# Designs tried in a protein design run: peptides against a protein of PDB entry 6J07. Part 83

Target 1, 107 residues: chain A of PDB entry 6J07
Amino acid sequence: GQRGWFCGSVSQDLRQFWVAEGGTISDPRAADFLFSCDASHPDTLRIYQSLDYIEDNATVFHAYYLSAVANAKIKNSVALGHFILPPACLQKEIRRKIGSFIWEQDQ

## One batch from the design tools (peptide; made by RFdiffusion4, then SolubleMPNN)

Design b2_p23_8_s3 (from b2_p23_8, 10 letters changed)
Fold by OpenDDE base, seed 4:
Structure b2_p23_8_s3 (fold): chain B 107 residues (1-107), chain A 23 residues (1-23)
Amino acid sequence: as target 1 above (107 residues)
Amino acid sequence: SERELFWRRYEKWLSRKLTSSRH
């Protein structure tokens, strides 16, 4: 099974979907995937400040990825890379370069 | 500046993440 960590900003529904799909929930250090819906949430900020993240050994993804997977039914049809959640301080600049984030488009 | 260096590093990192088969 895949191990996931969830920021407090992630809804219980998305967490339940993760578990229903065979995932487990773990602490950030043990997790294979880190999910958040808010780059400014204290839980997520601690990830960005962690050594694992700074050393490029961790990536935070927007939890909307799970919703997209649920709707698509096929996991591989949704590109995980498009759901990388960058720190809040960089998001404006990133949007200017690559456009609005996918999770913002469907809001 | 420190911010410029950080941004360039992150931009390179992000580009790699978006194109890599491994997350």
Scores: peptide ipSAE 0.102, ipTM 0.646, DockQ to the pose 0.259; fails the geometry check
Fold by OpenDDE base, seed 1:
Structure b2_p23_8_s3 (fold): chain B 107 residues (1-107), chain A 23 residues (1-23)
Amino acid sequence: as target 1 above (107 residues)
Amino acid sequence: SERELFWRRYEKWLSRKLTSSRH
């Protein structure tokens, strides 16, 4: 099973989906996948400030990935890389170059 | 399009990021 950490910004429904798909929930240090819905949430900020992240050994993904997987007919058609959640300070520049993030497109 | 070009470049960076990460 894959271990995931969830920021407090992530809904219980998405957490439940993760578990239903065979995932487990763990602390950030033990997790293979880090999920958040808000780069500015205190939980996520702590990740960005962590040694693992600073040393480029951790990646935060937007939890909307799970929703996209849930709604997809072919789950592997959803590219995890499209859901990397960068720190808030980098998002404006990224949007300027590549457009709105996938999790923002339906808003 | 320009967006697609930058997105592809970004995806290459993302791939490297994923490889270097614990996941």
Scores: peptide ipSAE 0.077, ipTM 0.622, DockQ to the pose 0.183
Fold by OpenDDE base, seed 3:
Structure b2_p23_8_s3 (fold): chain B 107 residues (1-107), chain A 23 residues (1-23)
Amino acid sequence: as target 1 above (107 residues)
Amino acid sequence: SERELFWRRYEKWLSRKLTSSRH
């Protein structure tokens, strides 16, 4: 589906792009996609602490995915898996082993 | 290598999240 939840850390521009592309905005429980720009934002932390996430039934994606899609103009050319946003406590180790995240490389 | 092992495990995690998660 195209139901998305957005952390408060996500800009209104990216939210508008989501809607312009046919997406709708919903609460986290109903959403098909969870977007955030900050793993440490309270909104995102609540997701990480939720049963859905703990039970491996939810995934948080970095909202930069939407920007990448907008720039590519071809949604399928952008790999969503590269934009999984892990909890803050895991990010340092991930960067140490595999390098910076895509959304950080383009900053 | 250590990095290769980590990446392989991370890829498995990514695949699980994309295929098994509700969203």
Scores: peptide ipSAE 0.085, ipTM 0.627, DockQ to the pose 0.229
Fold by OpenDDE base, seed 2:
Structure b2_p23_8_s3 (fold): chain B 107 residues (1-107), chain A 23 residues (1-23)
Amino acid sequence: as target 1 above (107 residues)
Amino acid sequence: SERELFWRRYEKWLSRKLTSSRH
């Protein structure tokens, strides 16, 4: 199975979808996938400050990935890598170079 | 420039995150 952690910023609907697709919910230390909708949320900030994240052993993804998968005809067509949620301090510079993030385009 | 340096650092960071031990 796949273990996921969810920031408090993620809706219950997306969490339920994760479970419906066979996922399990766990604490961030045991999770394989970390989902958040807000890089500035205290839960997410704690992840960015963790040793696992600092040492590049963890990645935070925007939970909109799950919504995209739910709405896609083919689940494998949605690339998880496009939903990496970087710390807030990087986002403005990234937008200036490549435009808005995927989760900002549909919402 | 500092912008170029920042972007280079981000790309390196992104690459490392994509290959991290935990997804």
Scores: peptide ipSAE 0.080, ipTM 0.634, DockQ to the pose 0.243

Design b2_p23_8_s4 (from b2_p23_8, 9 letters changed)
Fold by OpenDDE base, seed 1:
Structure b2_p23_8_s4 (fold): chain B 107 residues (1-107), chain A 23 residues (1-23)
Amino acid sequence: as target 1 above (107 residues)
Amino acid sequence: SLRELFWRRYEKWLSRDLTSSRL
């Protein structure tokens, strides 16, 4: 499925790209993919606090994934798993272990 | 804890080969 939910922190350009690639936009409960650009945004925080997330039935991805897909030169070269957006309180610990997130490296 | 739950989830996803073809 190509149903996606978008945090308010995600630009309209990335949302439009999602739709242009055949995706649809839905509420978080119906979505197959949850996208955010800010783990501290109220919309994203609500996801982290949701029953689906707590019960390991939901994952939040950084919307930069869509930008990476748009700019990819090799088919199937962008791994969605590299774009998991962790809660803000865990990000420092994760960076220490695996390095800076992909969405932070182009800065 | 949330930390423990996330690390299990994170490692699970990192081990998968889910690419842009998923879209």
Scores: peptide ipSAE 0.426, ipTM 0.830, DockQ to the pose 0.282; fails the geometry check
Fold by OpenDDE base, seed 4:
Formats: C-alpha cells, sequence, structure tokens
Structure b2_p23_8_s4 (fold): chain B 107 residues (1-107), chain A 23 residues (1-23)
C-alpha cells in the first residue's frame, strides 16, 4: 500500500515527496507506513501507546528513509528495516548493539 | 517483558529484506 501517516516532526518536504511518488496521507489507523523524525514527539508517543503498535500491527519508521530513497541511485536499494524508529527508552540499548542509527550518521 | 518483545520485533524487521519497492 501507499498510505502513510506522518508525525508533526516530519518536514513538509518529505511529505510532499511521499505524495509526489504516489503516496497518500492518512490517519495512523489506516496508514500502511508510519513516519516520524522524533520518537519523543507527542504524535509518535501516541503511536507507541496504541494497541496496533503494542500488538505488532504497526511500526514507526524514521522519515529520513524517504530522503534516502529520493537520493538513491539504484532503485529499490534502500532497506526499510534500517529505518525503524524505536521508542526512546530502547534506543540507547539498540545503539550499543548495532551502532548509531543511519539517520544520525548523516546528520 | 515488553522490552524483550519490542527488541525481538526490532530484530525481525532489521533482518527482513524490505526495500523501497514496498512503497
Amino acid sequence: as target 1 above (107 residues)
Amino acid sequence: SLRELFWRRYEKWLSRDLTSSRL
């Protein structure tokens, strides 16, 4: 699907790119993809607290994924799994095991 | 624990072969 939800932390440019690529913007419940740039943003926190997220029916991705896709030279070369945005309470633990997040490396 | 569930979920997603083609 091409339905996406965007946290208020996501820039309008990234939202516009999503739409330009054929995506639509929807509420979190209807969205196929959830994008955020801030795990601590109130919008994102509501996702983490939702039943869909807790029951493994929703995943939040860092919106920088869209930037990576936009800049990719090879189609379909950007791995979505590298852009999972975990809750803030887990990020330090994850960084210790797999290193800094890709969106942090490019900032 | 909830933390363990989240971590296992994360590892599953990280290991999956999902690319921009899914969009």
Scores: peptide ipSAE 0.414, ipTM 0.825, DockQ to the pose 0.333
Fold by OpenDDE base, seed 3:
Structure b2_p23_8_s4 (fold): chain B 107 residues (1-107), chain A 23 residues (1-23)
Amino acid sequence: as target 1 above (107 residues)
Amino acid sequence: SLRELFWRRYEKWLSRDLTSSRL
């Protein structure tokens, strides 16, 4: 089963899609996937500051990934790695090197 | 530095082939 945690910045629609696809919603420590739409949201900041995250045992993904999956016409065409949500302090540097994030392009 | 650590982590993840099938 897929266990996910959601920042308060994530819409209820995306949470419902997660559950509809067989996922469950859990606390960050129990979750396999952490979703957020705002790296500066207090919920997400707590993740970035957590020991699990610092020790590379947790990764935050932008919740737009779920929207992309829902709208995908080709099975398995959406790469989760393209939706890694870095801390706010690193985003500008990353954009300069690899371009705008996918969730910024499609919105 | 923290920046270098996170950047290396990010590059590592970018190179991974993880698709929607992993859900």
Scores: peptide ipSAE 0.416, ipTM 0.825, DockQ to the pose 0.337
Fold by OpenDDE base, seed 2:
Parts: structure tokens; sequence; C-alpha cells
Structure b2_p23_8_s4 (fold): chain B 107 residues (1-107), chain A 23 residues (1-23)
């Protein structure tokens, strides 16, 4: 089983989907996956400022990943790496190099 | 710099082959 943490910016529906797919919900320190819909949310900012994140032991993913999985015809076709949610201060630079984020395209 | 450190980390994850099958 996979343990997930959810920022307050993530809807209850996506949290319920995570649990329905066999996941459990935990605090950030115990979680295998960290989900957020807002890089500027206080919950997410605390993650970015944490020692675990700075030392590359934590990664924040956009919760839209779960929506993409729910809608995918092939469940394992959605790449988690495409849903990394970077700090707000880096997003403009990243967009210039790789284009707009997936969650911004399909809203 | 901190920016460079984060960017390298991001590029590392972009190259990884992690799919929903892991969940």
Amino acid sequence: as target 1 above (107 residues)
Amino acid sequence: SLRELFWRRYEKWLSRDLTSSRL
C-alpha cells in the first residue's frame, strides 16, 4: 500500500479516489507521495521549506495526476514525473523550457 | 545556487519512468 499526504488545496473527491484505489492518508513525514493543487498554499509551502524537501527526500506532485489516472483508458499510462509541482518561483523558468504544465492545459 | 539545485532535481524526476502502476 502507498501512503499519501494531501495539501488542503486538494478536493475531497481526489482524496477519496486515492483511498478507493488502495492508498492510505498520512502526515507528510510518513507519506510516500505528497499531493497539492497549489504551490502557494501554506501547507505546500511548509513542505518546500522542510529539510526533507531540501535534501531531496520529498517531492510534491500536482493532485491532477489522480484525475488523469481516473480518466485514463490504460491505468498505468500516466507518468507521475509529468506532474511534479515545483515551487512557484521556479515555474516560469520551467514553462519556458518544457512548456505549460499538464494541469494547466486540461482545466 | 538553490535554484540550480532544485532545477537539477526536477530534471532528474522528468527522466524517471514512474507511472500509475506503482500506486
Scores: peptide ipSAE 0.414, ipTM 0.826, DockQ to the pose 0.326

## One batch from the design tools (peptide; made by RFdiffusion4, then SolubleMPNN)

Design b2_p24_1_s1 (from b2_p24_1, 11 letters changed)
Fold by OpenDDE base, seed 4:
Structure b2_p24_1_s1 (fold): chain B 107 residues (1-107), chain A 24 residues (1-24)
Amino acid sequence: as target 1 above (107 residues)
Amino acid sequence: VKVNIPQEEVDEAAALGEAALSLQ
């Protein structure tokens, strides 16, 4: 699918890129992709608290993925799995084990 | 349909210190 939901933390530029690439913007329930730039943003927290997420049927991705795709020489070189945006508590564990997230390294 | 990666895979990556998951 090509329907995306965007947390309020995501810039308009990234939203526009999504649409320019053929995507549409929808509410979280209808979305195929969930994008955020802030795991602590109220919008994102609501996703983490949703049944779809709790039941392990949804993943939040950091919207920096779209920026990486936009700037990549080879689009397929950008792995969506590198841009999983887990809740803050899990992020701490991940950083401890494998280091900082890509979006943090590029900032 | 939500594009998702099972949470257990995310948790496993965190627990084991494995390389970031790859999904295109």
Scores: peptide ipSAE 0.282, ipTM 0.716, DockQ to the pose 0.074
Fold by OpenDDE base, seed 3:
Structure b2_p24_1_s1 (fold): chain B 107 residues (1-107), chain A 24 residues (1-24)
Amino acid sequence: as target 1 above (107 residues)
Amino acid sequence: VKVNIPQEEVDEAAALGEAALSLQ
């Protein structure tokens, strides 16, 4: 099964969806996926400061991905890569290259 | 195993446009 870690910024509804789809919830060390809704949340900042992340062995994804999957007519049509949640210091440059993040467009 | 997209691709915004991984 897929193991996910969730920042405190992620709603309980999205966590429950993850479990309903067959996922389990774990600590960051054991997790296959790292989900957050806020790059500035203390939980997420701890991930960015972790050795795994600094060594480029971990990616944080915006949990809005799960909402997109839940709402998608075709379940496999949602690209996880569109939901990378980089540190705040990188977001401005990324927006300059590709535009606003997908989770910002629905706010 | 951590699902990871290399930071180099993130920095170049390539991963955001080209990655097609989905929840399976």
Scores: peptide ipSAE 0.268, ipTM 0.704, DockQ to the pose 0.111
Fold by OpenDDE base, seed 5:
Structure b2_p24_1_s1 (fold): chain B 107 residues (1-107), chain A 24 residues (1-24)
Amino acid sequence: as target 1 above (107 residues)
Amino acid sequence: VKVNIPQEEVDEAAALGEAALSLQ
């Protein structure tokens, strides 16, 4: 199984989907995947301040990835890399160069 | 083990204005 941590900003529906797909929910230290819907949420900020993240050993993904997977006919057609959730302080620069994030386009 | 995309790769994608890395 795969262990995931979820920021408080993530809906219960997405958490339930994760479990339905065989995943388990754990604390950030034990998690394989870190999901959030808000880079400014206190839970997510704590991740950005963690040693694993600071040392580039952890990535936060936008939980919208799970929604995309749920709606995809082919699950592996959804690229996880498109759902990297960087700290808010970096998002403006990223948007300027790459464009709006996927989760923003669908909102 | 944390699923991780190296920051260097993220930075490169941002710098080049390319689409995010394709995984899975």
Scores: peptide ipSAE 0.285, ipTM 0.719, DockQ to the pose 0.074
Fold by OpenDDE base, seed 1:
Structure b2_p24_1_s1 (fold): chain B 107 residues (1-107), chain A 24 residues (1-24)
Amino acid sequence: as target 1 above (107 residues)
Amino acid sequence: VKVNIPQEEVDEAAALGEAALSLQ
């Protein structure tokens, strides 16, 4: 599916790209993809607190994935797994061991 | 249907010092 939910932290440009590529925008419950640009944003925090997420049935992805897809010469070359957006505490552990996330390196 | 990567995989990657980049 191509239904996406977007945290308020995600720019309108990225949302528009999603739609331009054939996606639709929905609430988190109906969404196939959950996108955010800020793990600390209240919208994203609500996702982390949801039963779907707690029960390990949902993943939040950084919306920079869409930017990467938009800029990629080959769209399928962008790996979604590179853009997992876990809660802040887990991010700290990852950064401690391997450094900044892709979206942080670009900033 | 939610596109999902099990949190256990994310947690393990973090614990082992592996990047989320290695997950798909």
Scores: peptide ipSAE 0.285, ipTM 0.718, DockQ to the pose 0.105

Design b2_p24_1_s2 (from b2_p24_1, 9 letters changed)
Fold by OpenDDE base, seed 1:
Structure b2_p24_1_s2 (fold): chain B 107 residues (1-107), chain A 24 residues (1-24)
Amino acid sequence: as target 1 above (107 residues)
Amino acid sequence: VKVNIPQEEVEEAKFLGEAALSLQ
């Protein structure tokens, strides 16, 4: 399946793109993918505080992934793994280890 | 959530994320 949950920080356009590509929208518990554009948004913070996330059974992705897919020249050229959106408290260390986030580079 | 995640764990998360998409 391709069930997605969207933080309130995600635009309606990206949500519509998800559905147009065959995805469905659900609550975070039923979702296969969690999308957000803001790690500090209350909706996203609630995910980070959830038991599933704390136990490493959930991942939040930056919704910019969908924009990248929509604009991709080559199908399947956009790697979802590059769009993991960690809590704000971890982002500095992750940038040091892995490098700057893609969504920050394009801004 | 761990406050200090080793690079190996981050790479694993990336791999799992990509794998999840492929298997959906």
Scores: peptide ipSAE 0.049, ipTM 0.622, DockQ to the pose 0.059
Fold by OpenDDE base, seed 4:
Structure b2_p24_1_s2 (fold): chain B 107 residues (1-107), chain A 24 residues (1-24)
Amino acid sequence: as target 1 above (107 residues)
Amino acid sequence: VKVNIPQEEVEEAKFLGEAALSLQ
């Protein structure tokens, strides 16, 4: 399915885009996709602290993915995997090994 | 243009997520 949960850090515009493009909005447990713009936002922190996430049954994506898709001529050209949003405490190490996140590069 | 995320891409993304988290 295409059910998405959105952290409070995600703008209404991006949420509306998701819905306009055929997505639905649900609670985190029912969602297929978890979107956030802030790994330190309380909503996102609750996800990271959940058993589903700890057991690797959940993945949080940066909502900038939706912006990238909206601006892409070919929507399938945007790789979702580039927008994985890890907990803030892990981002430094990830940046060291993989590089800066896309949403940081475009800011 | 509907947002249509292929299942294969979703699985790959989630796999990459797991891999990224393992970098700690």
Scores: peptide ipSAE 0.160, ipTM 0.742, DockQ to the pose 0.115; fails the geometry check
Fold by OpenDDE base, seed 3:
Structure b2_p24_1_s2 (fold): chain B 107 residues (1-107), chain A 24 residues (1-24)
Amino acid sequence: as target 1 above (107 residues)
Amino acid sequence: VKVNIPQEEVEEAKFLGEAALSLQ
């Protein structure tokens, strides 16, 4: 499905884009996709602390993915996998081994 | 529909997420 949950850190514009493209907005438990712009936001922290996430049944994506999709000039040029948003406590280690996240890079 | 993400891409993304989370 196309059910998405959005952290309060995500702009209304991106939420509206999701709906305009055929998505629906849902609570985290029913959502197919979880979007956030801030791993430290209380809404996102609640996701990381949930049983679904702890049991590896949930993945949080950075909402910048939607912005990238909206601006994409080539179909299928935006890979969702590049937008995994891990808990803040893991980000430093990930940056050390893989590099900066795509949403942190200069345009 | 741009947000109609293929299931295969979703699975790949989740796999990458799992890999990233295991880096510590």
Scores: peptide ipSAE 0.157, ipTM 0.742, DockQ to the pose 0.113
Fold by OpenDDE base, seed 5:
Structure b2_p24_1_s2 (fold): chain B 107 residues (1-107), chain A 24 residues (1-24)
Amino acid sequence: as target 1 above (107 residues)
Amino acid sequence: VKVNIPQEEVEEAKFLGEAALSLQ
């Protein structure tokens, strides 16, 4: 499916890109993809606090993925896995072990 | 369609997410 949920932190431009490319917008429970630009935004925090997320049945992605896809020159050059957006409390440890997030490098 | 994400990539991303969260 192509159902996406968007945090209020995501720009209308990125939402429009999603729809223009065939995606639809839904509530987080029905969504196939969850997009956010801010792990501390109340909308995203509600996701992290949800039972689905706590039980590892949901993943939040940084919406910068959509920007990268929109600007990609080479097909399949953007890997979704690089855009996983963890809760703020986990980012320090992840950054220590893996390095800076891709959206931090490119912004 | 640029947002037509292959299922293999989705599954890989989900798995990587779980792995990353286990670093806590």
Scores: peptide ipSAE 0.152, ipTM 0.740, DockQ to the pose 0.114

Design b2_p24_1_s3 (from b2_p24_1, 10 letters changed)
Fold by OpenDDE base, seed 5:
Structure b2_p24_1_s3 (fold): chain B 107 residues (1-107), chain A 24 residues (1-24)
Amino acid sequence: as target 1 above (107 residues)
Amino acid sequence: VKVNVPQEEVEAAKELGEAALKLQ
């Protein structure tokens, strides 16, 4: 699917890029991809509190992925899996075990 | 509570992104 939901923290430019590349914008229940730039934004928090997310049936990705894709010189060089955006309460533990998130070190 | 995402899940997300999106 090509349906995406966007947190209010995501710029209109990135939303437009998604649509320009063939994606559509939908509500989170219908979306195939959930994008956010802020794990603490109320929109994203509602996702984390949803049953779909709690039951591990949903994933939130950092919208910086779209920016990285837009600016990539080599196609297929940007891995979506590197952009999983976990709740803020888990980020410290993840950083301690895995290291800094890609969107933190690329900016 | 998960403190990280399993590698297989990361790879699956990568595959999903590459296959489902036409951004690249």
Scores: peptide ipSAE 0.044, ipTM 0.627, DockQ to the pose 0.039
Fold by OpenDDE base, seed 1:
Structure b2_p24_1_s3 (fold): chain B 107 residues (1-107), chain A 24 residues (1-24)
Amino acid sequence: as target 1 above (107 residues)
Amino acid sequence: VKVNVPQEEVEAAKELGEAALKLQ
């Protein structure tokens, strides 16, 4: 499925792009994909605190992925896996091991 | 455990993301 949930930190433009590409928008429980632009946003924090996430049944992706896809001439050139958005408490360690996140590099 | 993220787990997460979306 292509059901997506969006944190309030995600722009309406990116949501509209998702729908235009065939996606639907749903609540987090029904969603196949969870998108956020801010790991510290209350909406995203609620995801991180949920049983589904704690039990590793949910993954949050940075919505910048959608922007990257929208701007890419070849869609499959953008790897969703590079846009996993972990809780803030884990990000320093991840940056230490694999470098800055893609959405940070483009700023 | 979501306190320490070994490199292996980071890579596994990336692999999980690769299979995901019709947009790709």
Scores: peptide ipSAE 0.045, ipTM 0.602, DockQ to the pose 0.069
Fold by OpenDDE base, seed 2:
Structure b2_p24_1_s3 (fold): chain B 107 residues (1-107), chain A 24 residues (1-24)
Amino acid sequence: as target 1 above (107 residues)
Amino acid sequence: VKVNVPQEEVEAAKELGEAALKLQ
């Protein structure tokens, strides 16, 4: 299914797009996908602090993924994996290895 | 906080993300 949780940092427009594409909105525990636009947002931090996340049973994605999908010529060309939103403490090292995040490049 | 993330782990994370997409 397409159950998604959204950090407060995510715009209503992106949430609406999710629903328009057949997704539903749920609490983090029931969600298949966790979306955020800010790794430092309190909502997202709570996810990072959750047991599910600590135990590697949860992944947070940058909600810009939805925008990319909405604008993609070929929707399946947008790789969700490229939109993993790690905790802020990890981002510098990741940027060093793979470059700037997609959501940063398009800004 | 600085944490060293191995490239292998980064790639694994990306793959995990793609796997997650299959849940749709």
Scores: peptide ipSAE 0.047, ipTM 0.606, DockQ to the pose 0.069
Fold by OpenDDE base, seed 4:
Structure b2_p24_1_s3 (fold): chain B 107 residues (1-107), chain A 24 residues (1-24)
Amino acid sequence: as target 1 above (107 residues)
Amino acid sequence: VKVNVPQEEVEAAKELGEAALKLQ
């Protein structure tokens, strides 16, 4: 499916891009994809606290993925898996072991 | 905090993303 939920931290432009590409916007429970630009935003925090997420049935992605796709010059050059947005409490450790997130490298 | 980011999850997410957006 192409149902997406968007944290309030995500711009209207990225939401519109999602819809333009055939996606729909839904609540988190019905969504196939969860997008956020801020792991500390109240909307995203509620996702991390949800049963679906705790039970490993949900994944939050950084919405910068959509921007990267929209601006990609090489097809298949953008991997959604590189945009997994973990809770803030885990990010420091992830950066230490894996390196900076893609959305941080461009800024 | 112990962190585990399996490559399998990355690959699964990539596949899902490619199916979701036409530009992929």
Scores: peptide ipSAE 0.041, ipTM 0.623, DockQ to the pose 0.038

Design b2_p24_1_s4 (from b2_p24_1, 10 letters changed)
Fold by OpenDDE base, seed 3:
Structure b2_p24_1_s4 (fold): chain B 107 residues (1-107), chain A 24 residues (1-24)
Amino acid sequence: as target 1 above (107 residues)
Amino acid sequence: VKVNIPQSEVDEAAELGRAALSLQ
């Protein structure tokens, strides 16, 4: 799918990149991908509190993925799985185990 | 938890997305 939802924390440039590449923007329920730049933003918090997310039917990704893709010199060098954006309450524990998130290192 | 999604599954989804969007 190519339907994406974007948190208000995501820049217009990244949204435009998504659309320019052929993506569409939809509401969270219809979206194939959920993008955010801030786990604490109200829009993202609503996702984390939704039944779809609680029931493990939704995943939030950091929108920095799109920036990385736009700037990638090697095809398929950017793995979406590295950009899973968990709730803030889980991030400290995750960092303890696997280190800082990619978007924190490169921003 | 969401972070337990296997990398292969996420990459597969991303690959399908890339194909559709020609992002990479």
Scores: peptide ipSAE 0.093, ipTM 0.654, DockQ to the pose 0.039
Fold by OpenDDE base, seed 4:
Structure b2_p24_1_s4 (fold): chain B 107 residues (1-107), chain A 24 residues (1-24)
Amino acid sequence: as target 1 above (107 residues)
Amino acid sequence: VKVNIPQSEVDEAAELGRAALSLQ
């Protein structure tokens, strides 16, 4: 799984990091990983509205994961699961129950 | 719901990704 799709909200630096590490960039239908920095960005909203996502065949991750990986001092210390990026409406409920997301804590 | 994806399943995907990309 080396194919990644990137929302327009993701910086070119993070995209370049992905490619530099051996990844490729593809359309969301072919991608193994979907990255975004903004659940409200039109690109990401289109993902949430897609059949693949609605049918739970796709997952969107916050691209800050890549930044965390790039800066990690301890190997395997960054868990991708902590960077799942749900729709904004669900984020509010999640924050209420378990607190702020990891990418928000590191802002 | 995407937030209900077990960490183990995500870690498996991440592991495959790390192996392919050498991210970690």
Scores: peptide ipSAE 0.097, ipTM 0.655, DockQ to the pose 0.039
Fold by OpenDDE base, seed 1:
Structure b2_p24_1_s4 (fold): chain B 107 residues (1-107), chain A 24 residues (1-24)
Amino acid sequence: as target 1 above (107 residues)
Amino acid sequence: VKVNIPQSEVDEAAELGRAALSLQ
């Protein structure tokens, strides 16, 4: 499916790109993909606190994925797995083990 | 459609997500 939920932290441009490419926008329960630009935003925090997320039935992705897809010159060159957005409390440890997040590298 | 993500990639992302959350 192509149903996406968007945190309030995600720009309208990225939402519009999602729709222009054939996606739809839905509530978190119906969504196939959950997008956010801020792990500390109240909308995203509510996802992290939900039963679906706690039971490993949901994953939050950084919406920068959509920017990367929009600018990609090679089909399927952008891996969704590189854009997992974990809770803020875990990010420091993840950076230590894996390295800086891809959305932070051009800041 | 650029946002038509293959199921294999979704599954891989989910697995990576679970792995990341287990780092604490």
Scores: peptide ipSAE 0.223, ipTM 0.779, DockQ to the pose 0.112
Fold by OpenDDE base, seed 5:
Structure b2_p24_1_s4 (fold): chain B 107 residues (1-107), chain A 24 residues (1-24)
Amino acid sequence: as target 1 above (107 residues)
Amino acid sequence: VKVNIPQSEVDEAAELGRAALSLQ
């Protein structure tokens, strides 16, 4: 689907890009994609604490994905899977194993 | 675990999304 939820940490520009590309904005439960720029933001924390997330029925993605898409030179060159935004408690171990997240590298 | 979602699965979802959004 085209439904996306956005944490308050996501800039208006990225939200506008999503809509401009044909997306809609919905509540987390109805959304097909959950976007955030901050795993520690209260909005995102509520997602991590939700039943859907706990039951492994939801995934949060870093909204930087949208920036990468907007700037991509090659179609379909941006893999959404690289933008999974896990809870902060898991990020240290992930960085240790696979390195810094993409959104951190480009900053 | 969500962080262990296979890239193929995520890409599949993303592909459908991109098609709907005309992204990329």
Scores: peptide ipSAE 0.102, ipTM 0.656, DockQ to the pose 0.039

